# Designs tried in a protein design run: peptides against a protein of PDB entry 8BZL. Part 19

Target 1, 228 residues: chain A of PDB entry 8BZL
Amino acid sequence: SYDRAITVFSPDGHLFQVEYAQEAVKKGSTAVGVRGRDIVVLGVEKKSVAKLQDERTVRKICALDDNVCMAFAGLTADARIVINRARVECQSHRLTVEDPVTVEYITRYIASLKQRYTQSNGRRPFGISALIVGFDFDGTPRLYQTDPSGTYHAWKANAIGRGAKSVREFLEKNYTDEAIETDDLTIKLVIKALLEVVQSGGKNIELAVMRRDQSLKILNPEEIEKYV
Target 2, 242 residues: chain B of PDB entry 8BZL
Amino acid sequence: SRRYDSRTTIFSPEGRLYQVEYAMEAIGHAGTCLGILANDGVLLAAERRNIHKLLDEVFFSEKIYKLNEDMACSVAGITSDANVLTNELRLIAQRYLLQYQEPIPCEQLVTALCDIKQAYTQFGGKRPFGVSLLYIGWDKHYGFQLYQSDPSGNYGGWKATCIGNNSAAAVSMLKQDYKEGEMTLKSALALAIKVLNKTMDVSKLSAEKVEIATLTRENGKTVIRVLKQKEVEQLIKKHEEE

## One batch from the design tools (peptide; aimed at target 1 G28, target 2 G15)

Design b1_p11_3_s1 (made by RFdiffusion4, then SolubleMPNN; from b1_p11_3, 6 letters changed)
Fold by OpenDDE base, seed 2:
Structure b1_p11_3_s1 (fold): chain B 228 residues (1-228), chain C 242 residues (1-242), chain A 11 residues (1-11)
Amino acid sequence: as target 1 above (228 residues)
Amino acid sequence: as target 2 above (242 residues)
Amino acid sequence: SLQDRIDSLYE
């Protein structure tokens, strides 16, 4: 039955379900990633947590492994599936290869997963984009982006979600070697980029930092205000 | 627009999953269920709609289900879907217990079901479950917990929340009256009655139309108790006297 | 509102 063919080519060569999944991503709050010299930073627009909601259960930034973290934009439930699969793969890789995944490896894994869901009958695409950051075992900081199509690329800086265009424009103008010369400057760059789309100051920003040989650190609001 | 309404859960041109949204709309017509987290316990209160004189064994909880020794849930939506999901919850909890020789953490059980729900929104030939759930539980990691899940497979932890009919109004009332850090189970019960009295589409709140369960810890054990009708009557009476 | 819940599907 035609109902099983969810993602099909249009006569003009478009994969509408993939394109529409990208529209779902645009409904998500903004996330930004920046690669510094010895630091990777993820910043997200903090969606106002409803009164009485447990903030613990609202996470847009998550660790995939000790050396890799991810921010996403789009369908939250879809993201959970991808995150769980990625985490399992990271652990499996450690067991099988006896080394942690490279950021590229896990990105490729996620991208492949997404791609399969665009080509499998009876499955809709994942409605998420992701920024994946971390350090390779050689100490090199990495930033990757993946989309619902399964396409992925390495970036110096990028953004996803509803305000991504404005943030990217800001980064294109302001991302320089001088702007990322220090960890603090890199963090400041991310905050400034997010402030292009976030209406209220540092209170509506969540910031995660990963330094070489260090675990993911989520900055508290007070720490963020120091960079504003 | 109609073309996206009749098929398997697919994205609209605007990136919307209409079948999920419609499932959520359907839940809005179901009986009201609310959950409130207190310092010393957690409760579920649910509207009981099926009061038929010829119904045998009415003593069983219609809307509140015990999942294991440490967790219970309430459902709003399609009854048949709810039965399937509650059964799955029990199976997941039991399998975990058998595998790890310890009770499943509350959030893990919730997420396990949410993954199933999500799958039914992504895989062809399936429709979303027309059910939202409230979960109450206790575990050694986070203590007393309250969760809500919807047809999308999304979930969240809550201090207090409501699903089903007039849930928006109920949530508004809860936001107004819930005092964080000061909520006792006793006060939570009173709040539950207050909210139900205003949100249920009934002329007068009666114990026959309300089901309440509490989850507490006694002597290092979780106790899930469905309140007796007389106890609910007393709560209603007390509310009418304030 | 229902709309708020729908909006919550996207993060």
Scores: peptide ipSAE 0.428, ipTM 0.809, DockQ to the pose 0.846
OpenDDE base, seeds 1, 3, 4, 5: peptide ipSAE 0.393, 0.407, 0.425, 0.356; ipTM 0.778, 0.788, 0.803, 0.729

Design b1_p11_3_s2 (made by RFdiffusion4, then SolubleMPNN; from b1_p11_3, 6 letters changed)
Fold by OpenDDE base, seed 4:
Structure b1_p11_3_s2 (fold): chain B 228 residues (1-228), chain C 242 residues (1-242), chain A 11 residues (1-11)
Amino acid sequence: as target 1 above (228 residues)
Amino acid sequence: as target 2 above (242 residues)
Amino acid sequence: SLQDRIDSLYL
């Protein structure tokens, strides 16, 4: 059957393994990204960590470099491979070009990696989507999304994972220049967007904020509650 | 082309990796292994199933493997796969030591193997390893550590966990009885016996059917010790008296 | 449960 062929188009032009990898992404918890004026914000639905599990080993948001961070949805092990490759590329770029990567550059690298795994008979697609945020060297905030197909696009705001549809619908209605006028309003927008799909309010939200010329900051629960 | 596709782990229409899930199911039939993190050490306890009286080589540990001076693991699943993975862990640890003149950090060793496991779920002509592992270790970064990894190449840090047969029931019991911040190695050993006694499908827990290893720090050195049968008997006896 | 472990594959 065409659904079992990794790199074969269906008669109707579908790559089923890529589409099924997108279904794997929908099994992940929700992540949202919003680009503000001078801020980028990632918000994620906290998956209920098992009571005896160390939370430090369950990370949905990670730094790729000092100026770039990523949230993902989908297969955790697949994500680790992509993250590690991206980190190596960020360091390599610093060594060869003597500048940090642009957010677009590293997104394109990740996208190209994913695309290669859709076209090789010896590989299945990555079961992850990613929201990649950061600042270019010129101080421009960027948000990109990449999916299992290896496509990527720049966004003002977007979401991935199981609640992504509802969050996107919210963002389409509520993302305005006024809604992102300040850093605090941008953070509030992310929280409000996540609350469309998160049942227990602020306790089940993780937020990462990157401001211009600042490192990634993960907000503590008390900081999040101030915006709810 | 078709031969490679038939042997590659692929997504289902629902985005599931059935070969990984089936490997996890197979591990559920393996002997129970549990790990418990304490303030002063970490332990592995494993069910010994292959008590063949005619085995000349009393493998002191059927399921617990020393990886290096600072780490050990226990395995649940396909024995041949376990042997390959435990050997690879040792090689990774040694290569790191040779390269950096320092022992590999615990999480780095776990992740290195997990990347291999993940690759066996993504590349053609390979099947997932039918093995879950518990790792115990000490390093200067995080102190005593307990990790679990599965066939997907996913891993996590744990205070206490269980793999293999009746692992769900064991985890439930661990959640009830594990006291965060108050867990001594002594109390962890007692908890291990308690959980194994209830989760092993045996009429009576015996020291012959249980392997226990502890990892402690003595004089700035890691000490990995497999408990003697007599020590395990004493732990069982103590539990029967409570 | 097994289902919990399967669910843990996705984040």
Scores: peptide ipSAE 0.443, ipTM 0.801, DockQ to the pose 0.848
OpenDDE base, seeds 1, 2, 3, 5: peptide ipSAE 0.414, 0.061, 0.426, 0.325; ipTM 0.781, 0.552, 0.787, 0.716

Design b1_p11_3_s3 (made by RFdiffusion4, then SolubleMPNN; from b1_p11_3, 5 letters changed)
Fold by OpenDDE base, seed 4:
Structure b1_p11_3_s3 (fold): chain B 228 residues (1-228), chain C 242 residues (1-242), chain A 11 residues (1-11)
Amino acid sequence: as target 1 above (228 residues)
Amino acid sequence: as target 2 above (242 residues)
Amino acid sequence: SLEDRIESLYE
């Protein structure tokens, strides 16, 4: 069966393991990214954390560097590997080039990593998609998405995970220059987008914001409620 | 080679890694291991199934392993896999100590092993480890800690959790009885006995069938202690009187 | 449950 071959094309030109990895992504909780004028915002659906689980160990949003952060959907363990590789590359870049990575650079690195895992018989694809946001050294906000295939694109706004379709539909309708005119409006847009799929309101949303020349800030629930 | 493709953990059409899931299923048949975090310590309690009277080497602990001076773990699953992973944990911890002249932080040790586990789910010619682990430890960053890892290479921190046989029922009981912020090591021990008594498929809980280790801090040093059989007996007796 | 653990593999 062609579906069991890691790197073999089907007669119709499909890479089934890559497609199936995309299905793994859909099992993940929803993440949304929006690029504003001077802000990038990541929002994620909080999965019901087990009552006795330590919340600090459940992170869907992570920093790759001071100027780049990432949200993912899919296999958590796979994500950790990608995150670690990306972090190492970010540090390496700082050492060798003496500048932080551009968001595109690190995205391309991650994408290339993923792509290699689709072309080796000794490796299965990564079961993750990622939203990568940050600022280039010139202060330009960026948003990129990567998928298991190793493709990547720049976006104004996008979503990944289980509710991604609904969120994207919302963003397509509501993402305007007016809607992102201010930082607050941009944050509000992300929240509204997530509320399309998240049950029980703002309590089940995690938001991270990065402003120009500022570090990643995770909003607390009270801060989120102000935008609802 | 076609042979390597068939042996690689691959995605199902639904995006599932069945070999990982099957490994987790297999672990469900292993002996029960509990971990409970307290304010003044952390403990592991494990079911001892292999009580062979004729075993020459009384393994002081069948399922609980000291990793370094600040960490211990318990295992549920394939014994051979467990031995490999516990040895690897010790090596990782030792290498870190040699390199940095400080003990490895608890989460870093857990993560290092989890990266290995994950690799065995992604690379060809390898199968997932049929082992889940509970980790207890202390470090200067987070104090007392309890972690759980599974065959996928996923891990999480816990206040209390269970792996192995009847783990779901045990977790349910822990959720009911665990009092956040008020858990002493003494109360944690009592809770462990209570849960094991209900979840182990034995008519009567005996000290011979239970291994318990505690991790505490004394005079700025970590102390890992396996409870003596008599101490476990006392805990069981106390539970029976309540 | 085992199902819950399996679901926990995905985030």
Scores: peptide ipSAE 0.402, ipTM 0.803, DockQ to the pose 0.836
OpenDDE base, seeds 1, 2, 3, 5: peptide ipSAE 0.350, 0.404, 0.383, 0.294; ipTM 0.758, 0.812, 0.787, 0.759; seeds 2, 5 fail the geometry check

Design b1_p11_3_s4 (made by RFdiffusion4, then SolubleMPNN; from b1_p11_3, 4 letters changed)
Fold by OpenDDE base, seed 2:
Structure b1_p11_3_s4 (fold): chain B 228 residues (1-228), chain C 242 residues (1-242), chain A 11 residues (1-11)
Amino acid sequence: as target 1 above (228 residues)
Amino acid sequence: as target 2 above (242 residues)
Amino acid sequence: SLEERIESLYE
């Protein structure tokens, strides 16, 4: 039954469902990732939490393991599935290999998962892109991006979601060795990048910072304002 | 646009899941369900539409389901879908209890079902469930809790929220009248009646058309109680006097 | 609104 073939090639060689999933990503709020010298920073546009909603249940940045965190743009429910699978894999790796995953490893895992969902006749693609940041065991900071197709690449800096184009343009102009010379400067770069698309300043930004041998730290609004 | 309407949940050219959106539209035609979190408890209030003279005495709530000793839910949408999901919730809760010898945390139960819902939006040969749920519960981690889930598998915690018919208007009213940190169960009950009175498409609010359940803690135990008709009548009467 | 709920599907 043709009804089972969700993701198929068009006559001109396009995978429409993958492309359309990318459009779903663009509906998501903006996320930005920057790799510094000894720090990785994720910033996200804070979607206005509906009045009476518990903010605890609204998170765009999550830890996958102690050394890896992820921000996403796109379908929230899809993201939860990916996050859960990734977390399980991180724990499994620790048990079987007796070492934490490398950032590349878990990125490849997520990418492979996404790719499988583009090739299965009975599944639609995940409607999410992700920025995955963390530290390898050797202390090297890493930033990766995945998209609905399952493609992944390493980046110095990147952005996903609605305002990604503008943020990327900003980063292309402003990402220099000098701009990431210190942890504070790196954080400032992320904030400035997000301010290209975020309205009303630091109150609408969520920032996560991971330093070498440290756990993920979510900055509070007051801490963010110090960098503005 | 029609090609995306009739098949398995797929992305539109604009990145939309129309089947999910249509499921959400269908829920808008269902009876109103409210949830309100208070400092000393949490409640569900649901519109009861099936009042037929030939119906046997409904001993149990029609729209409010006990999931386990610490959780209950209400459903807006397709009844058959609701039955499947509520049964699944009970099974998940029971399996957890058997495996870990402790009750499942509220959010974990919600997420477990949400994962199922999400799967029905992603896997071929399936349609989204045409239901939204409100969950009330208590656990040792977060105390009293209120959650809402939709056909997409998305969920959120709430202080107060509404699903079903006129839910937008109800939410607006809740936003206006809900006082964070000062909400008692008593005040929550009054608020529920107030909102239902304005949002239900009935000429007059009556106790026979409203089901209310409260979840409280007594002596270290969770108590889920469906209010008696007389109690609901009293609440309505009190509202009419104000 | 329904539209707001639909928008909430994307983050």
Scores: peptide ipSAE 0.410, ipTM 0.807, DockQ to the pose 0.846
OpenDDE base, seeds 1, 3, 4, 5: peptide ipSAE 0.361, 0.396, 0.413, 0.385; ipTM 0.759, 0.793, 0.805, 0.785; seed 4 fails the geometry check

Design b1_p11_4 (made by RFdiffusion4)
Pose (drawn by RFdiffusion4):
Structure b1_p11_4 (pose): chain A 225 residues (1-47, 50-199, 201-228), chain B 238 residues (1-200, 205-242), chain P 11 residues (1-11); non-standard residues A62 YCM
Amino acid sequence: SYDRAITVFSPDGHLFQVEYAQEAVKKGSTAVGVRGRDIVVLGVEKKAKLQDERTVRKICALDDNVCMAFAGLTADARIVINRARVECQSHRLTVEDPVTVEYITRYIASLKQRYTQSNGRRPFGISALIVGFDFDGTPRLYQTDPSGTYHAWKANAIGRGAKSVREFLEKNYTDEAIETDDLTIKLVIKALLEVVQGGKNIELAVMRRDQSLKILNPEEIEKYV
Amino acid sequence: SRRYDSRTTIFSPEGRLYQVEYAMEAIGHAGTCLGILANDGVLLAAERRNIHKLLDEVFFSEKIYKLNEDMACSVAGITSDANVLTNELRLIAQRYLLQYQEPIPCEQLVTALCDIKQAYTQFGGKRPFGVSLLYIGWDKHYGFQLYQSDPSGNYGGWKATCIGNNSAAAVSMLKQDYKEGEMTLKSALALAIKVLNKTMLSAEKVEIATLTRENGKTVIRVLKQKEVEQLIKKHEEE
Amino acid sequence: ASDEYADSMYD
């Protein structure tokens, strides 16, 4: 089989294929995640008439208690999502507990890292925001990128214009903004309206403590706008 | 040998996949192919690129392929690559029926093939398939459906779409004329002739298939030349 | 046209 080293070091210690994978993420639609007190919210920018909206969604459930949003190559994302879904079931089988948000994040990150050091393969061209709750009810938000690095965040953005949205969230992520569920959803819509020039072209989803993923209707989103 | 390896599965500096893009260029030079969803069925309209006089026409169709009892598809791009992929689609549909004893839902069949196409872009060092497919079908979950896939493995559901030559002009005509939720098969047939009229008119130059439900059973039929010649006459009056 | 093809991978 094909064994060519694709990801290699360059002078100055750069891994060019990873950096190029990060450029693929910037070409992706904006995704925003906010961790609230008892709620986590994900929002994504949408690119069209005659298209079925159900089939092209950027927010996916990995397990009953974990879901994710992504930016970058949509085909690479389907592969990573299905790999994570299989791992969530393997964990329930072996430990008899649902996966922690951290566990599945670590798994997705290590899968991505393997694709930066394996022969015959290019890196995954996606970043992911992963949200959910732990056993003790603690809300979580994690980010993964193509290098395999992962971190926890109070709020974050990935994809096109992520730097601008991040700077908005830094100034606006306060206790008042995450005091209630309505204000937590509102902060995500405001963060997206910063780069979407729009309001009717946004998808949003909410996850509450042990209540599973709820995707908001267009009519419910129009009320906030 | 590193010297002769064209490295078909790497990123460009901008995060682009050049072989995928070049494959999509090949599809843009293929015969026009479009699909339209309606309340009582789905249809595929395709430009025949085999319009030579000395051709025999031994099959019921040239560009439209039955995948299982409830599904058909059409292709744009490299014909040989399309043969490999359509054979694989039939195998996936049969594997699912064997396992679950029920027909594969349409989206599950598209996802399964797209995973194969995505793998060719990430590992193996091989050129990708130069094929875009339109899928039409019916399942107990979502009823009548239309899907499109491209060489990278991306797919999407559409009420109407077009692939191949002059597809951008065709998508424009569809946005203007497609009445969302009010289309019948007869009106969708009329719109298909209208669209092919601009982007290309003769019955020998076109191929039309319809998918409908009759007595709880799916019917996939290629329209005879007589029915197509009558549809062409009915439009010229407009 | 090539840019449109490139964009289609991401969106």

Design b1_p11_4_s1 (made by RFdiffusion4, then SolubleMPNN; from b1_p11_4, 4 letters changed)
Fold by OpenDDE base, seed 4:
Structure b1_p11_4_s1 (fold): chain B 228 residues (1-228), chain C 242 residues (1-242), chain A 11 residues (1-11)
Amino acid sequence: as target 1 above (228 residues)
Amino acid sequence: as target 2 above (242 residues)
Amino acid sequence: SRDAYADSLYD
């Protein structure tokens, strides 16, 4: 069966293992990214942290560098590998080029990594999608998405994971220049988008905000409630 | 579907890694291991199943392994896999010490092994390790720590957790009885005995069937100690009197 | 139990 081979095309031209990896992404909790004027915002559905689990070790949003962060959906262990590789590349770039990576550069690196894992018989695809946000050196906010295939695109707003369809539909209707006119409105847009799929309101949302020339900030629950 | 479980490192049509899930299921039949974090220490408690009088007890314990001066782990699953992974942990810790002239941070050791585990789920021709681990340790960054890792290469920090046989029931009991912020090592030991007594498939809990290790700080040094059988007997006796 | 394990693999 063509569906069992890692790198074999089906008669109709499908790479089943890549498609199945995309199904793995849909098992992940929802993540949303929005690019504002001078802000990028990541929001994620909090996985029900098991009672007695340390929340510090359950991170769906992580920094890749000072100017770049990402959220993922899918296999947690796979995500860690990608994150670590990306972090190493960010540091390497700083050493070799003497500038931080552009958001596009690191996205392309991650995408290329994923693509290689779709073409080798000795490797299965990564079971993750990622939203990568940050600022280029010129202060331009960026949002990119990658999927298991190694494709990547720039977005104004996007979502990944279980509730991604509903969140995207919301964003398609509500993402306007007016809706992102201010940082606060941009944050509010992300929260509203997540509330389409997140049960029990703002308590189950994690938000990360990066403003121009500022470090990544994870909002506390009280700060999130201010926007609800 | 049985059709996708025969090959390692492939996704099912639903995006599942059945070989990883099966490895985790197999661990559910292994001996019970508990970890409990306290304010003044951390402990591992493990079921000892291989009580053979003729076994030369040359090793630290059957299921609890000292990794370095600041960390120990317990294992549930395939013994041969466990031996490989525990040896690798020791090597990683030693290499770090040699390179940096300081002990490896607890989470870094855990993640290093988890990256290996993950690789065995992604590269062809390899099967997942049939082992879950509990890690206890101390470092200057986070103090006392408890971690759990599984065959997927996923890990998490815990205040208390369980792996192996009847782990779900044990975790439920831990959730009920664990007092956040008020857990002493003494109370943690009592809780461990309580949970093991209820979750081990034995008519009566005995000291010969339980291994307990504690990790504490004394005079700015980490002390890893396996409890003597007499100490475990006393803990069991105290539990029976309550 | 099996489904709970499956869910634990994904975030």
Scores: peptide ipSAE 0.365, ipTM 0.797, DockQ to the pose 0.786
OpenDDE base, seeds 1, 2, 3, 5: peptide ipSAE 0.250, 0.260, 0.325, 0.267; ipTM 0.680, 0.688, 0.755, 0.693; seed 5 fails the geometry check

Design b1_p11_4_s2 (made by RFdiffusion4, then SolubleMPNN; from b1_p11_4, 5 letters changed)
Fold by OpenDDE base, seed 4:
Structure b1_p11_4_s2 (fold): chain B 228 residues (1-228), chain C 242 residues (1-242), chain A 11 residues (1-11)
Amino acid sequence: as target 1 above (228 residues)
Amino acid sequence: as target 2 above (242 residues)
Amino acid sequence: RREEYAQSLYD
């Protein structure tokens, strides 16, 4: 018997498996996203890569399309499934609609996918949250967050993972129009936010930057140190 | 606690997948498999546990499987699960070849299987595969490669790694002795023997208890070779003399 | 060991 318990409401109206999936997200390393004026920035805490591990295979930030990037927190294997499905959808959209997806569109797609896994008796929820950033075709920067429940919202700035609370508190205090007035200041804001939870400074941070009409750029450690 | 332990598709209150963790624990009791990436090749070394004299000497490696002309894998865990997964790997590789008229890239093959493994952790009525795999291969994109995957469907690339019994100790030794950028296949073989000698719960390492396969490139072709027992004996002897 | 395995599942 497929355990109906996966999709059953508690007497008090809780979906425990969704809530527990959210706890899985908190076990992931911290990711932060910030929307600037003409820039979107993703920052992540680097998981300690084992000495003999190939770093190229450890990716917390990935491109979904040329105009959209995603960072996740939670179950790595679950994330890969979501990423792959999203990438396929982005390509499909280009083929059928002849335009790239909007950031909202692909976020909604991912959210819908997640939501379906909360209502199927034979499936557990995805144990991931995601920060999705990019540019719409009109050049508007966007930041969205989605969680295991399939909810999604647009944000100016947000964080996910184990240190998300502290990072969000920092962003709530420090995200101002002045703080994002320039691209460099926006990047600096992300770094400062991550430093609230990341030990040993810039060496343990990965940053991805997308500017208007530009491709995703992953900053090297030396570039990051300039902002610290 | 038991309620969450018995169901594969249920998160614990802390967000844990206990069945996946238990599968990984089970693999820790399996025979040791080791992989080492070198500049001029890649190798797998695996412990042979089932040495029964009455086993028909099927010269087939118990733990090392050829997947296609460019890839091989080693398995730690439930043998039946391993057989299913290795067969699936072969099928995926052949389908790709048929579709694209070129060999599947190494990472793509690994990822395809990992997606299957992940599905068995998320869909009801299924249990996680009780198997970890080491993959060795060559492709035109990244050259020689070594990957590890686990029951969760997670995978990573490695310069050297170990799965199965005493894997943590083996990995520690590999970290100490692996010289990045200077590793030859010859040195890798020596390192493999060294690590196995220390990590296998045997009084004396013998060639009968070890399977070794190497993957190299010769004249623009991939060559996968299982070492003969005599060759392994020589490697062991050389190690004992040092 | 289980705690290490558990943590390895998350990024």
Scores: peptide ipSAE 0.454, ipTM 0.808, DockQ to the pose 0.807
OpenDDE base, seeds 1, 2, 3, 5: peptide ipSAE 0.339, 0.358, 0.346, 0.298; ipTM 0.701, 0.716, 0.762, 0.623

